Peptides against a protein of PDB entry 2Q3Z. Designs and how they scored, part 45

Target 1, 272 residues: chain A of PDB entry 2Q3Z
Amino acid sequence: YVLTQQGFIYQGSAKFIKNIPWNFGQFEDGILDICLILLDVNPKFLKNAGRDCSRRSSPVYVGRVVSGMVNCNDDQGVLLGRWDNNYGDGVSPMSWIGSVDILRRWKNHGCQRVKYGQCWVFAAVACTVLRCLGIPTRVVTNYNSAHDQNSNLLIEYFRNEFGEIQGDKSEMIWNFHCWVESWMTRPDLQPGYEGWQALDPTPQEKSEGTYCCGPVPVRAIKEGDLSTKYDAPFVFAEVNADVVDWIQQDDGSVHKSINRSLIVGLKISTKS
Target 2, 254 residues: chain A of PDB entry 2Q3Z as posed
Amino acid sequence: YVLTQQGFIYQGSAKFIKNIPWNFGQFQDGILDICLILLDVNPKFLKNAGRDCSRRSSPVYVGRVGSGMVNCNDDQGVLLGRWDNNYGDGVSPMSWIGSVDILRRWKNHGCQRVKYGQCWVFAAVACTVLRCLGIPTRVVTNYNSAHDSNLLIEYFRNSEMIWNFHCWVESWMTRPDLQPGYEGWQALDPTPQEKSEGTYCCGPVPVRAIKEGDLSTKYDAPFVFAEVNADVVDWIQKSINRSLIVGLKISTKS

## One batch from the design tools (peptide; aimed at target 1 N144 I155)

Design b2_p22_3_s3 (made by RFdiffusion4, then SolubleMPNN; from b2_p22_3, 11 letters changed)
Fold by OpenDDE base, seed 1:
Structure b2_p22_3_s3 (fold): chain B 272 residues (1-272), chain A 22 residues (1-22)
Amino acid sequence: as target 1 above (272 residues)
Amino acid sequence: MLVNPEDNLYAIQKPIGEEITL
């Protein structure tokens, strides 16, 4: 994981799985220096440099900082996300072939946000940075990935009597979503939660006031331990949320229906 | 940039059930 510079990222849908080649390039010239700059411009360093530096020996701490700094939300982070198919003032997310050009652009433009990224771009850049910092990391793709906005472990759709969705979809299921898993010990948790930890650098929900996610033990998600820091309910919902339809009838009554046709979560871990 | 428009359909992250109007 740490030594692999070339790999593949899974995209598409559960029915039509696709992959693209990606250059992580963690050993290319100047990339480690850029990763160190990323740490030195994070909000925690700017607030208290000595405290931040003293915590950089913890992969838990560093992983959480990186998940926040790969997106430009709340800080001088690397990437701006965009999903509305309007990329004329930047680079299309689909144009990137590796992390190196993105990181170099960010640094060379005075740590200005790079336009634009989507989930796999965020995940791939995070993977590069974490590998540079000596943390074994892989990109993960989850098909039919739920985005739970109210932390109830449900995706809720409001429908009229004809089954048509009413209003803007606040909660949604992505065709696919990418994040990273990093291998680390968890001395901050009870024994048995060492191993793969999920981290999500795509700005979806705030965690403790910052657009970041994790690290959360993959084991905790599998076992349904939603009390485990960080962000276990959100990551659990991405792979396990139930889908509920609220159907309004002509008489004004509302019927609750479990949608069994929408199956949330099909996770693929990369080997490279 | 992905040269094939069909390749773009598989690369774009989108909510399920939404058609991408390319």
Scores: peptide ipSAE 0.277, ipTM 0.741, DockQ to the pose 0.436
OpenDDE base, seeds 2, 3, 4, 5: peptide ipSAE 0.264, 0.267, 0.257, 0.273; ipTM 0.742, 0.740, 0.738, 0.745

Design b2_p22_3_s4 (made by RFdiffusion4, then SolubleMPNN; from b2_p22_3, 14 letters changed)
Fold by OpenDDE base, seed 1:
Structure b2_p22_3_s4 (fold): chain B 272 residues (1-272), chain A 22 residues (1-22)
Amino acid sequence: as target 1 above (272 residues)
Amino acid sequence: AFIDPNENLYALQVPIGSEITL
């Protein structure tokens, strides 16, 4: 996982799985230096350099910093996300073929955010950075991936009597979503949570006031231990949320219906 | 690399049930 520079990222939908080739390029010239710059411009370093540097021996700490710094939300991070199909003032997320060009652009423009990314771009850049820093990491794709915004482990749709969705869809299910899993020990947790840890650099929800996610043990998600730091409820919902329809009737009453046609979560781990 | 927009219909992250107007 650390040594692999070329790989594939899964995209598409559960019904039509696609992949794209991706150059992670963690050993290309100057990439390590860029990854170190990324650490040196993070808000925790700027606040207290000595404290930040003392914690860089922890893959838990570094993973969480990288998750926050791959997106440009709240900091001088690498990528700006965009999902409205208007990419004319930047580079389309679909145009990227590797992490190297993105990281070089970011550094060469004085750590200015690169336009634009979507989930697989965020995940791929995070994978490059983490591998460069010696943390075994893989990209993960989850089909029918839920985005729970209110931490209730549900995707809720409000519908009128005709079944039409009312208001803006705040909560949603993505056709696919990408994040990373990194292999690390968890000395900050009880024994048995070592191994793969989920980290999500796509700016979806704030964790402790920053757009970052994880690390959370994959085992904790599998076992339903939602008390496990970090962000276990959010990651659990991405792969296990139930879908609920709230149907308003003509008399103003509301009926709760479980939507069993929308199955959340089909996770695929990359081998490279 | 020239990206054929037709080949990339499934590359974008979108809400399920949303039509991608490329």
Scores: peptide ipSAE 0.365, ipTM 0.759, DockQ to the pose 0.453
OpenDDE base, seeds 2, 3, 4, 5: peptide ipSAE 0.339, 0.353, 0.362, 0.361; ipTM 0.752, 0.765, 0.747, 0.756

Design b2_p22_4 (made by RFdiffusion4)
Pose (drawn by RFdiffusion4):
Structure b2_p22_4 (pose): chain A 254 residues (1-148, 151-160, 170-248, 256-272), chain P 22 residues (1-22)
Amino acid sequence: as target 2 above (254 residues)
Amino acid sequence: STSTLTVDTSDHTNKFTITHDF
């Protein structure tokens, strides 16, 4: 979770899982410096640099800023999202085989967002950043499935959608800022829309808080709960509707 | 027949209700 520089990102579908190899490259030349630069351009550093550097004692603070800076609403984030099959301005999300070239591109262009990312690209870059800084991190994929004239599927078909698959990262740490018993894996979601409140979204939120439905736990628990849960009911006339099943075959490299 | 989709996202969670009236 810290030292291994290559891994797998799972894609495809719940029935046909694809394992895409990936070069996280967290110890390649210039990557650590780029990660320290990423921290020093974060908006909390601009607001209060002395406090920002002091808070870097916390993997909760750093995990939030590190993952949060990958797809940042501010112009100094690492990646820009796009899902319309129109990637001519830059580079397709399916092309990358690693996080390193993106990070180098980002540094070289005045810390301007690199076009383009999709959920697995953001998660992959977040993994590289956090592993480089020493926070144990893994990329995770969740799969969702549809069964087909449903209004539900039409509403979605035609960025908090429910996708065929979605990726995020998990980081290992204690949570002295929370009630006891929430140490361990924390979910961090670097995909784009920081929207409700706060400087960043989404996380870190304890995986246990998601499993337990304890959605008042910081940070951004409802956003991660929504990626692995969806409750759908029909009233033809009360009935459970399985046209959409969310939270299947959640996967990570062994 | 009419159909109505209710999307409840007030709590930032996914709750859906589909009503069919005849």

Design b2_p22_4_s1 (made by RFdiffusion4, then SolubleMPNN; from b2_p22_4, 12 letters changed)
Fold by OpenDDE base, seed 3:
Order: sequence, then C-alpha cells, then structure tokens
Structure b2_p22_4_s1 (fold): chain B 272 residues (1-272), chain A 22 residues (1-22)
Amino acid sequence: as target 1 above (272 residues)
Amino acid sequence: IKKELIIDNSDNTNKFTIITTE
C-alpha cells in the first residue's frame, strides 16, 4: 500500500459502481516535504512544537493530525469542501485526477486552502499523505443501497411532521462516502485492536473540537465496540447503521422513524 | 442483522445507543 502511487478510487452508487484513476504520487518530488509542512502547520505544533514532534512517532497521533489537516476546517488545512455545484472560483472536485496537484497548490499558495474537495478527494489526499509518512493506507468507499433513493444519511435527521429537515444542522447526505483505513498498532487500546484503522478527513463532525475522525479500529466497528477511541460511534454510523429520522410533532413530541428506504453497508477497499 | 445507531449530541458528548435487530 505504501509503495503504490497509481490506483483507483471507487465512486458511483451501489447499483452502478464506478472507479476513477487516481495518482496518489506519494514519492513524487517535493511531496514528502509538503507532507512535513502539513505536520508543521497543524494546530498542535503551533501550540507546542516540542510536544507535537515527540508524538510523531505514533501513527495513531499522526493519523489523527492528518485527518484534521486534510480539511481546512479549524486550521491551515489542505482542502475546502463544497457540495453545491458552485465551483467557479476554484476547481471542481470532479476534475481532480491525483493528490499531487492538490498538495502542490496548497503549498505553493502559502498553505492556503485548495478549492474544492469532496469525500473521495479528501480521502485520496489523506491516503497520499499517510503513505508518504510510511503508514500503509487505502481508500475505502462505502455505498448506500436504497429501495427508492440512493443516499447515505448519517443517523439522525430531525424532521417535522411533513418530513422536512428541521434546524441548521448541515447533515451530510451521500450516495457514497470515502474515507481511509490505515494499518497500525494500537498500544493506546486493549490488545487485539491492531490492524486497519478508519480515518475520515472529510469535515463532518467535530472530534475533540476539531473536524477530524479516527483512528478507530475496524475490528471495533465490526464488533460494535463503540467505546474505543476515536470516534467509534460516528464511524459505525457510516458503515453499519440504519438511518433514523426523528420526527418532531407540533406538540413538541419526538418520534423515531426508521428510514427503511436506505440500506448502508456496501464497502469497497482499494486494492492499490 | 441490522444495526441502528442513535446519537445524542445535544450536550456535545456524543452519547449513543446501538440497537441490533435481526
């Protein structure tokens, strides 16, 4: 995984699986330097450089930092996410064909956010960075299969009695979602949780005050052990949960409704 | 086996409940 520079990212839908070629390019000239810059501009480094550097021997720590720094939320991260099809002031997420151009643009513009990314772009860049740093990493795509709609809803949507989403919560709805899995030991956990760890660089929810996610053992997710750090409940919802709608009634009562039209659970990991 | 995850983040603690159904 570390040595592969060219690969594919799976996209599309559960019924219509597609892939795109992607140049991860972790060994291209200057990419390692850019990855190191990424570490050196992270908030933890800026707060306490010595402490941050002392922890960089831990793939757990580094993975979490990278997850946060691939997105530009809360820091000088790499990519700005956008999903509204208004990409005129940047590059369409669909136009990217590799991580190298993104990383070079970020660095060359003084670590200014690159416009724009979506889930597979975030995942691919994270994969490049992690591989560059010597952490075996693969991109993972999760598809939703739906009876009526091909959308992945994270677990809780509050809806009114008419089915309209209530509140300003930017809940992410995806036909598919991409993140990364990295191979590492977990000395910070009980024995048995070494192996693939899920990390999600797409800014969705804050973890400990920062838009980052993971690492969490894939095993823990599979076994339903959601007490394990980091962010097990969130990752579990991405992979194995039914969508639940909370319907708010006029009387203030809230009722749970299971959205049976959506099935979460087709996972594809990249081979290279 | 289907799993349902309910997350209560009203207090930013990410409280959760898992319901497993066959």
Scores: peptide ipSAE 0.024, ipTM 0.459, DockQ to the pose 0.072
OpenDDE base, seeds 1, 2, 4, 5: peptide ipSAE 0.024, 0.014, 0.013, 0.025; ipTM 0.413, 0.420, 0.493, 0.515; seeds 1, 5 fail the geometry check

Design b2_p22_4_s2 (made by RFdiffusion4, then SolubleMPNN; from b2_p22_4, 12 letters changed)
Fold by OpenDDE base, seed 4:
Structure b2_p22_4_s2 (fold): chain B 272 residues (1-272), chain A 22 residues (1-22)
Amino acid sequence: as target 1 above (272 residues)
Amino acid sequence: VEKKLIIDKSDNTNKFTIITTV
């Protein structure tokens, strides 16, 4: 989880699992230096360098910083996300085969955001950075990954008779979503929450005003401890949200769909 | 960007998202 530079990222769907090879390249020339630059341009460092530096011994702190800095939201972060299939002015998220080129481009262009990333790209870059910094990290893919915006752990969809989503589309289930898990102690929590911590660098929701997510103990998610910092409800919902798929008839009546059953939260972790 | 529930395709991308901030 620290020493391996090559791996696979799982993609596709629950029924059609795919993988792509990925070069994390955490030990390639200059990559560590770039990771240090990433830390030195983070908003917390710019605001108070001494305080930021004093906290860099904490993988909890560093993990949270990296989660925020891998995306360019709110800061001079690495990647700009884009999901609209318009990638002509940059690099398609699907074309990346490793983190090294992304990080080098970012640094070489004066820490300008790299176009473009999606979840697995964000996760992979975060994985590289965290590994560079000595934090054991793996990419995780979750199939049928829920995005609960209202924190009710219930994803409700309304469809017409043709299967088209109706009404509020704020809540979503993705075919897959990627984030990272990092191994760390949690001295800031009660005993027993050491181990794998989920971090999500994809700019989905703000956490304490910044597009970052985690770290949250995987154990807390498994046990349903939603009070555990950071962002336990959000991560919990990604893997445990209840789904109700409603079919709306022309008369406005609704009934639960019987033609499909969605199961949220099929997780596959990388072995590298 | 357009928000949509997955339709169980073998797509290898997140084609639909609720992220609207560019």
Scores: peptide ipSAE 0.035, ipTM 0.522, DockQ to the pose 0.037
OpenDDE base, seeds 1, 2, 3, 5: peptide ipSAE 0.021, 0.093, 0.018, 0.056; ipTM 0.595, 0.724, 0.547, 0.638; seeds 2, 5 fail the geometry check

Design b2_p22_4_s3 (made by RFdiffusion4, then SolubleMPNN; from b2_p22_4, 15 letters changed)
Fold by OpenDDE base, seed 4:
Structure b2_p22_4_s3 (fold): chain B 272 residues (1-272), chain A 22 residues (1-22)
Amino acid sequence: as target 1 above (272 residues)
Amino acid sequence: VKKELIIDRSKNLNNFTIITTE
């Protein structure tokens, strides 16, 4: 999880799992230096360098910083996300084959955001950075991954009388989503939550005002402890949300229905 | 592989369980 530089990222769908090779390259020339630059340009460092540096011994702190800095939202982060299939002024997210080129481009262009990333790109870069910093990390793919925006653990769709989705599609289920899990102790939590911690560098929701997510103990998610910092409800929903359909009838009445045809969450972690 | 939204536009409501009426 620290030493392996080559790996695979799982993609596709629950029914048709695919993978792509990925060069994490955490030991390639200059990559560690770039990771340190990433830390030195983070908002917390810029605000109070001494305080930030004093906290870098904490993988919890560093993990959260990296989660925020891999995306360029709110800061001088690495990647700009884009999902509209218009990538002509940059690099298609689907074109990347490793983290090294992304990080080098970022640094070489004065920490200018790299165009473009999507979830697996964000996750892979985060994985590289965290590994560089000595934090055991793996990329995780979750199929039928839910994005809950209101923290109610439900993915809610409004449907007309014909079953067609209507209105706001802010809450969504992706065929797949990627994030990372990092191994760390959690002295900030009750005993027993050491181990794998979920971190999500894809800018989906703000956590404490910043587009970052985690770390949250995988154990907490499995056990349904949603009070555990950070962002347990969001991560829980990604893997366990129920799908609710609000069906509007012709007479204007609304019926709440549970969609049993879609199972949210099928998580696969990399073995390296 | 492109990330895609799962959108179900099926008219088959048999896969749904109505739990409340509002």
Scores: peptide ipSAE 0.057, ipTM 0.582, DockQ to the pose 0.047
OpenDDE base, seeds 1, 2, 3, 5: peptide ipSAE 0.030, 0.029, 0.041, 0.035; ipTM 0.563, 0.582, 0.523, 0.544; seeds 2, 3 fail the geometry check

Design b2_p22_4_s4 (made by RFdiffusion4, then SolubleMPNN; from b2_p22_4, 11 letters changed)
Fold by OpenDDE base, seed 4:
Structure b2_p22_4_s4 (fold): chain B 272 residues (1-272), chain A 22 residues (1-22)
Amino acid sequence: as target 1 above (272 residues)
Amino acid sequence: EKKELIIDRSDRTNKFTIIHTY
């Protein structure tokens, strides 16, 4: 996980899985230096350099910082996300073939945000950075991935009588979503939560005021322990939200669609 | 590939897959 510089990122849909080659390039010249710059421009360092530096020995702390800094939301982070297919003033997210070019562009332009990224780009860059920092990391692709915005573990769609989705479509299921898992101990948690931790650098929801996500033990997600820091409910919803289709009539009345509720993600076995 | 919102009208899409890179 640390040593592999080339790999594949899985994309497409659950029915039609695709992959693209990706150069993570964590050992290429200058990449480690760029990762250190990333740490040195993070908001926590700018606020209190001594405190930030003292915590860099913690993969938990570093993972959370990297999750926030890979996106440019709220800070001088690496990538600007865009999903509207208007990429003329930058690079299309679909054009990237590796993390190295992105990181070099970021540094070479004075830590100016790179245009543009989407989930797999965010995840891949995070993976590179974390690997550079000695944290075993892999990219994860979740098909039929939910984005729960209201933390109710439901993805609710409102449809009119004609089946057309109404509203701002704030809650959504993506054909795929990518994030990373990093291997680390969790001394900040009860025993047993060491191992793979989910981190999501795609700016989706704020965590403690910052667009970051995790680390959260994959075990906690699998066991349904939503109290586990960080961001367990959000990550849980990505892989195990229930989908509710509502039909809204012209009179404003709403009724649940007769269709069976779609379960997002793999059915998580909760310990009884 | 472009990330796309699944507007699935089909109640049959119970297939979820998580794939890890190695």
Scores: peptide ipSAE 0.167, ipTM 0.741, DockQ to the pose 0.028
OpenDDE base, seeds 1, 2, 3, 5: peptide ipSAE 0.029, 0.045, 0.014, 0.026; ipTM 0.517, 0.728, 0.517, 0.590; seeds 1, 3 fail the geometry check

Design b2_p22_5 (made by RFdiffusion4)
Pose (drawn by RFdiffusion4):
Structure b2_p22_5 (pose): chain A 254 residues (1-148, 151-160, 170-248, 256-272), chain P 22 residues (1-22)
Amino acid sequence: as target 2 above (254 residues)
Amino acid sequence: VTDEEYFEENDTTPLPTLEDSS
């Protein structure tokens, strides 16, 4: 979770899982410096640099800023999202085989966002950043499935959408800032829309808080709960509708 | 019937809301 520089990102579907190899490259030349630069351009550093550097004692603070800076609403984030099959301005999300070239591109262009990312690209870059800084991190994929003239599927078909698959990262740490018993894996989601409140979204939120439905636990628990849960009910006339099943075959490299 | 059981027993499909796969 810290030292291994290559891994797998799972894609495809719940029935046909693809394992895409990936070069996280966290110890390649210039990557650590780029990661320290990423921290020093974060909006909290601009607001109060002395406090920002002091808070870097916390993997909760750093995990939040590190993952949060990958797809940042501010112009100094690492990647720009796109899902319309129109990637000519730059580079397709399906092309990358690693996080390193993106990070270098980002540094060389005045810390401007690199076009383009999709959920697994953001998650892959977040893994590189956090592994470089020493926070144990893994990329995770969740799969969702439809069964087809459903209004539910039409509403989605035609960025908090429910996708065929969605990726995020999990990082390992204690949570002295929370009630006791929430140490361990924390979910961090670097996909784009920081929207409800706060400088960043989403996380870190303890995986246990998600499993337990304890959605008042910081940070951004409802956003992560929504990626692995959806409750759908029909009223033809009360009935459970399985035209949409969310939270299947959640996967990570062994 | 759980959602996972339903998924195993039926011909379900990927969602139209796609994340591109490599």

Design b2_p22_5_s1 (made by RFdiffusion4, then SolubleMPNN; from b2_p22_5, 11 letters changed)
Fold by OpenDDE base, seed 5:
Structure b2_p22_5_s1 (fold): chain B 272 residues (1-272), chain A 22 residues (1-22)
Amino acid sequence: as target 1 above (272 residues)
Amino acid sequence: ISDEEFFENNDYQPLPTRQPTA
């Protein structure tokens, strides 16, 4: 994982799995220096450099910093997300073929946010940075990935009496979502949670006031231990949320129409 | 409707971008 510079990222849907080649390029010239700059511009370093540097030996701490700094939300992070198909003032997320050009652009423009990223771009850049920092990391694709916005472990759709969806779909199931898993010990948790930890650099929800996610033990998600830091309920919902269709009648009554528990989650981990 | 019927009625196109499922 740390030594692999070339790989594939899985995309598409559960029925139509696709992949793209990706150059992670963690050993290319100047990439390690850019990763160190990323750490030196993080909000925790700017607040207290000595404390931040003293914690950089912890992959738990570094992983959480990187998940926040790969997106430009709340900080001088690397990538601006965009999903509206209007990319004329930047680079289309679909045009990227590697992390190196993104990181070089970010540094060369004075740590200004690069336009634009989506989930696989965020995940791939995070994977490069974490590998540069010596943390074994892989990109993960989850098909039928739920985005739970209210932390109830449900994806809720409201329909009228005719079955038409009402309002903006706040909660959503994505055809696919990408994040990273990093190998680390968890001395901050109970014994047995060492191993793969999920980290999500895509700015979906705030964790402790910052757009970051994880690290959370993959084992905790598998076992349903939602008390495990960080962000276990959110990551659990991505892979195992229930889908609820509500029917709203003219009298204002709401009835549960369908509960679908088998739709969400088909996780594929890369071997590269 | 069954989960299978739900998936069959949704035109899952292999979109290169992240898209909501129907």
Scores: peptide ipSAE 0.088, ipTM 0.648, DockQ to the pose 0.236
OpenDDE base, seeds 1, 2, 3, 4: peptide ipSAE 0.062, 0.029, 0.023, 0.031; ipTM 0.672, 0.547, 0.626, 0.679; seeds 1, 3 fail the geometry check

Design b2_p22_5_s2 (made by RFdiffusion4, then SolubleMPNN; from b2_p22_5, 9 letters changed)
Fold by OpenDDE base, seed 3:
Structure b2_p22_5_s2 (fold): chain B 272 residues (1-272), chain A 22 residues (1-22)
Amino acid sequence: as target 1 above (272 residues)
Amino acid sequence: MTDEEYFENNDYVPLPTVQPTA
């Protein structure tokens, strides 16, 4: 998890699992220096360098910083996300084969955002950075991954009397989504939450005002402890949201129906 | 087309599920 530089990222669908090879390259020349630059340009460092540096011994703190800095939302982060198939002014997310080129481009262009990333690219770069900083990390793929926008643990669809979806689908289920899990102790939590912690660098929702996610104990998610820092409800929803249809009737009444045809969550962790 | 069938044909890039009509 720290020493492995080459691996696979799982993609596709729950029924048709695919993978791509990925060069994490955490030990390649200059990558450590780039990771340190990433820390030195983070908003917390810029606000109070002494405080930021004093906290870098905490993998909890560093993990949260990295999850925020791998995306360029809110800061001088590494990657700009794009999903509209218009990549002509950058590099297609599908063309990347490793983290090293991305990180080098970012640094060489004065810490300007690299175009473009999607979930597995964000996750892979985060994995590289965290490994480079000595935090055991793996990429995780979740099939039928929910994106809950209102923290109610539901994916909600509004339907008319004919069953047709109304309005914009604000909430969605991805065929697959990638994030990372990092191994760390959690001295900030009650005993027993050490181990794998989920971190999501894809800019989906804000956490404490910044596009970052985690770390949250995988154990807390499995046990349904949604009070656990950080972002337990969001990560829980990714793997275990219920799908609800709100059906409007002719009389203006709304009927709630559980959609059992859509099953959220099938997590696959990479093996070292 | 089921969600499964749709994703089997478009499985490389992340895509939202196609919610079936009721």
Scores: peptide ipSAE 0.051, ipTM 0.572, DockQ to the pose 0.105
OpenDDE base, seeds 1, 2, 4, 5: peptide ipSAE 0.037, 0.026, 0.034, 0.009; ipTM 0.579, 0.581, 0.576, 0.489; seed 4 fails the geometry check

Design b2_p22_5_s3 (made by RFdiffusion4, then SolubleMPNN; from b2_p22_5, 10 letters changed)
Fold by OpenDDE base, seed 5:
Structure b2_p22_5_s3 (fold): chain B 272 residues (1-272), chain A 22 residues (1-22)
Amino acid sequence: as target 1 above (272 residues)
Amino acid sequence: VSDEEFFESNDYVPLPTRQPTA
């Protein structure tokens, strides 16, 4: 989890699992220096360098900083996300084969955001940075991954009597989503939450005003302890949300149906 | 670009990109 530089990232769907090879390259020349630059341009360092540096011994603190800095939302972060298949002014997310080129491009262009990333690219870069900083980290893929936007642990669809989706499609389920898990102690929590912690660098929801997510104990998610910091309800919903179809009829009646055909959450962790 | 903005504008993303499922 720290020493391995080559690995695989799982993609596709729950029924048709695919993988791609990925070069994490955390020990390649200059990568450590780039990871340190990433820490030195984070908003907390810019606000109070002494306080930020004093907290870098905490993998909890560093993990949260890295989850925010791998995306360029709200800061001078590494990657700009794009999903609309319009990549002509950058590099297609599908073209990347490793984290090293991304990090070098970011640094060499004065810490300007690299175009473009999607979830597995964000996760892979975060994995490289965290490993480089000595934090054991793995990429995780979750199939049928829910994105809960209203914090109700539901994915809600509104349909008319003909089954057509009505209104804005705010909530969704992805065929797959990628994030990272990092091994750390949690001295900031009650005993028993040491171990794997989920961190999500893909800009999905704001946490305390910044596009970042975690760390949250994988144990807390598994046990349904939503009171644990950070972002337990959101990460819980990604793997456990219920799908609800609301059927609206012309007579004003509303019917609730549970979508039994789609099971949210099938998590696969990498072994390397 | 948020996932929401993408989902509102696009019905399909080719693999290996992530896709909305209903």
Scores: peptide ipSAE 0.076, ipTM 0.677, DockQ to the pose 0.079
OpenDDE base, seeds 1, 2, 3, 4: peptide ipSAE 0.048, 0.031, 0.033, 0.028; ipTM 0.553, 0.642, 0.546, 0.658; seeds 2, 3 fail the geometry check

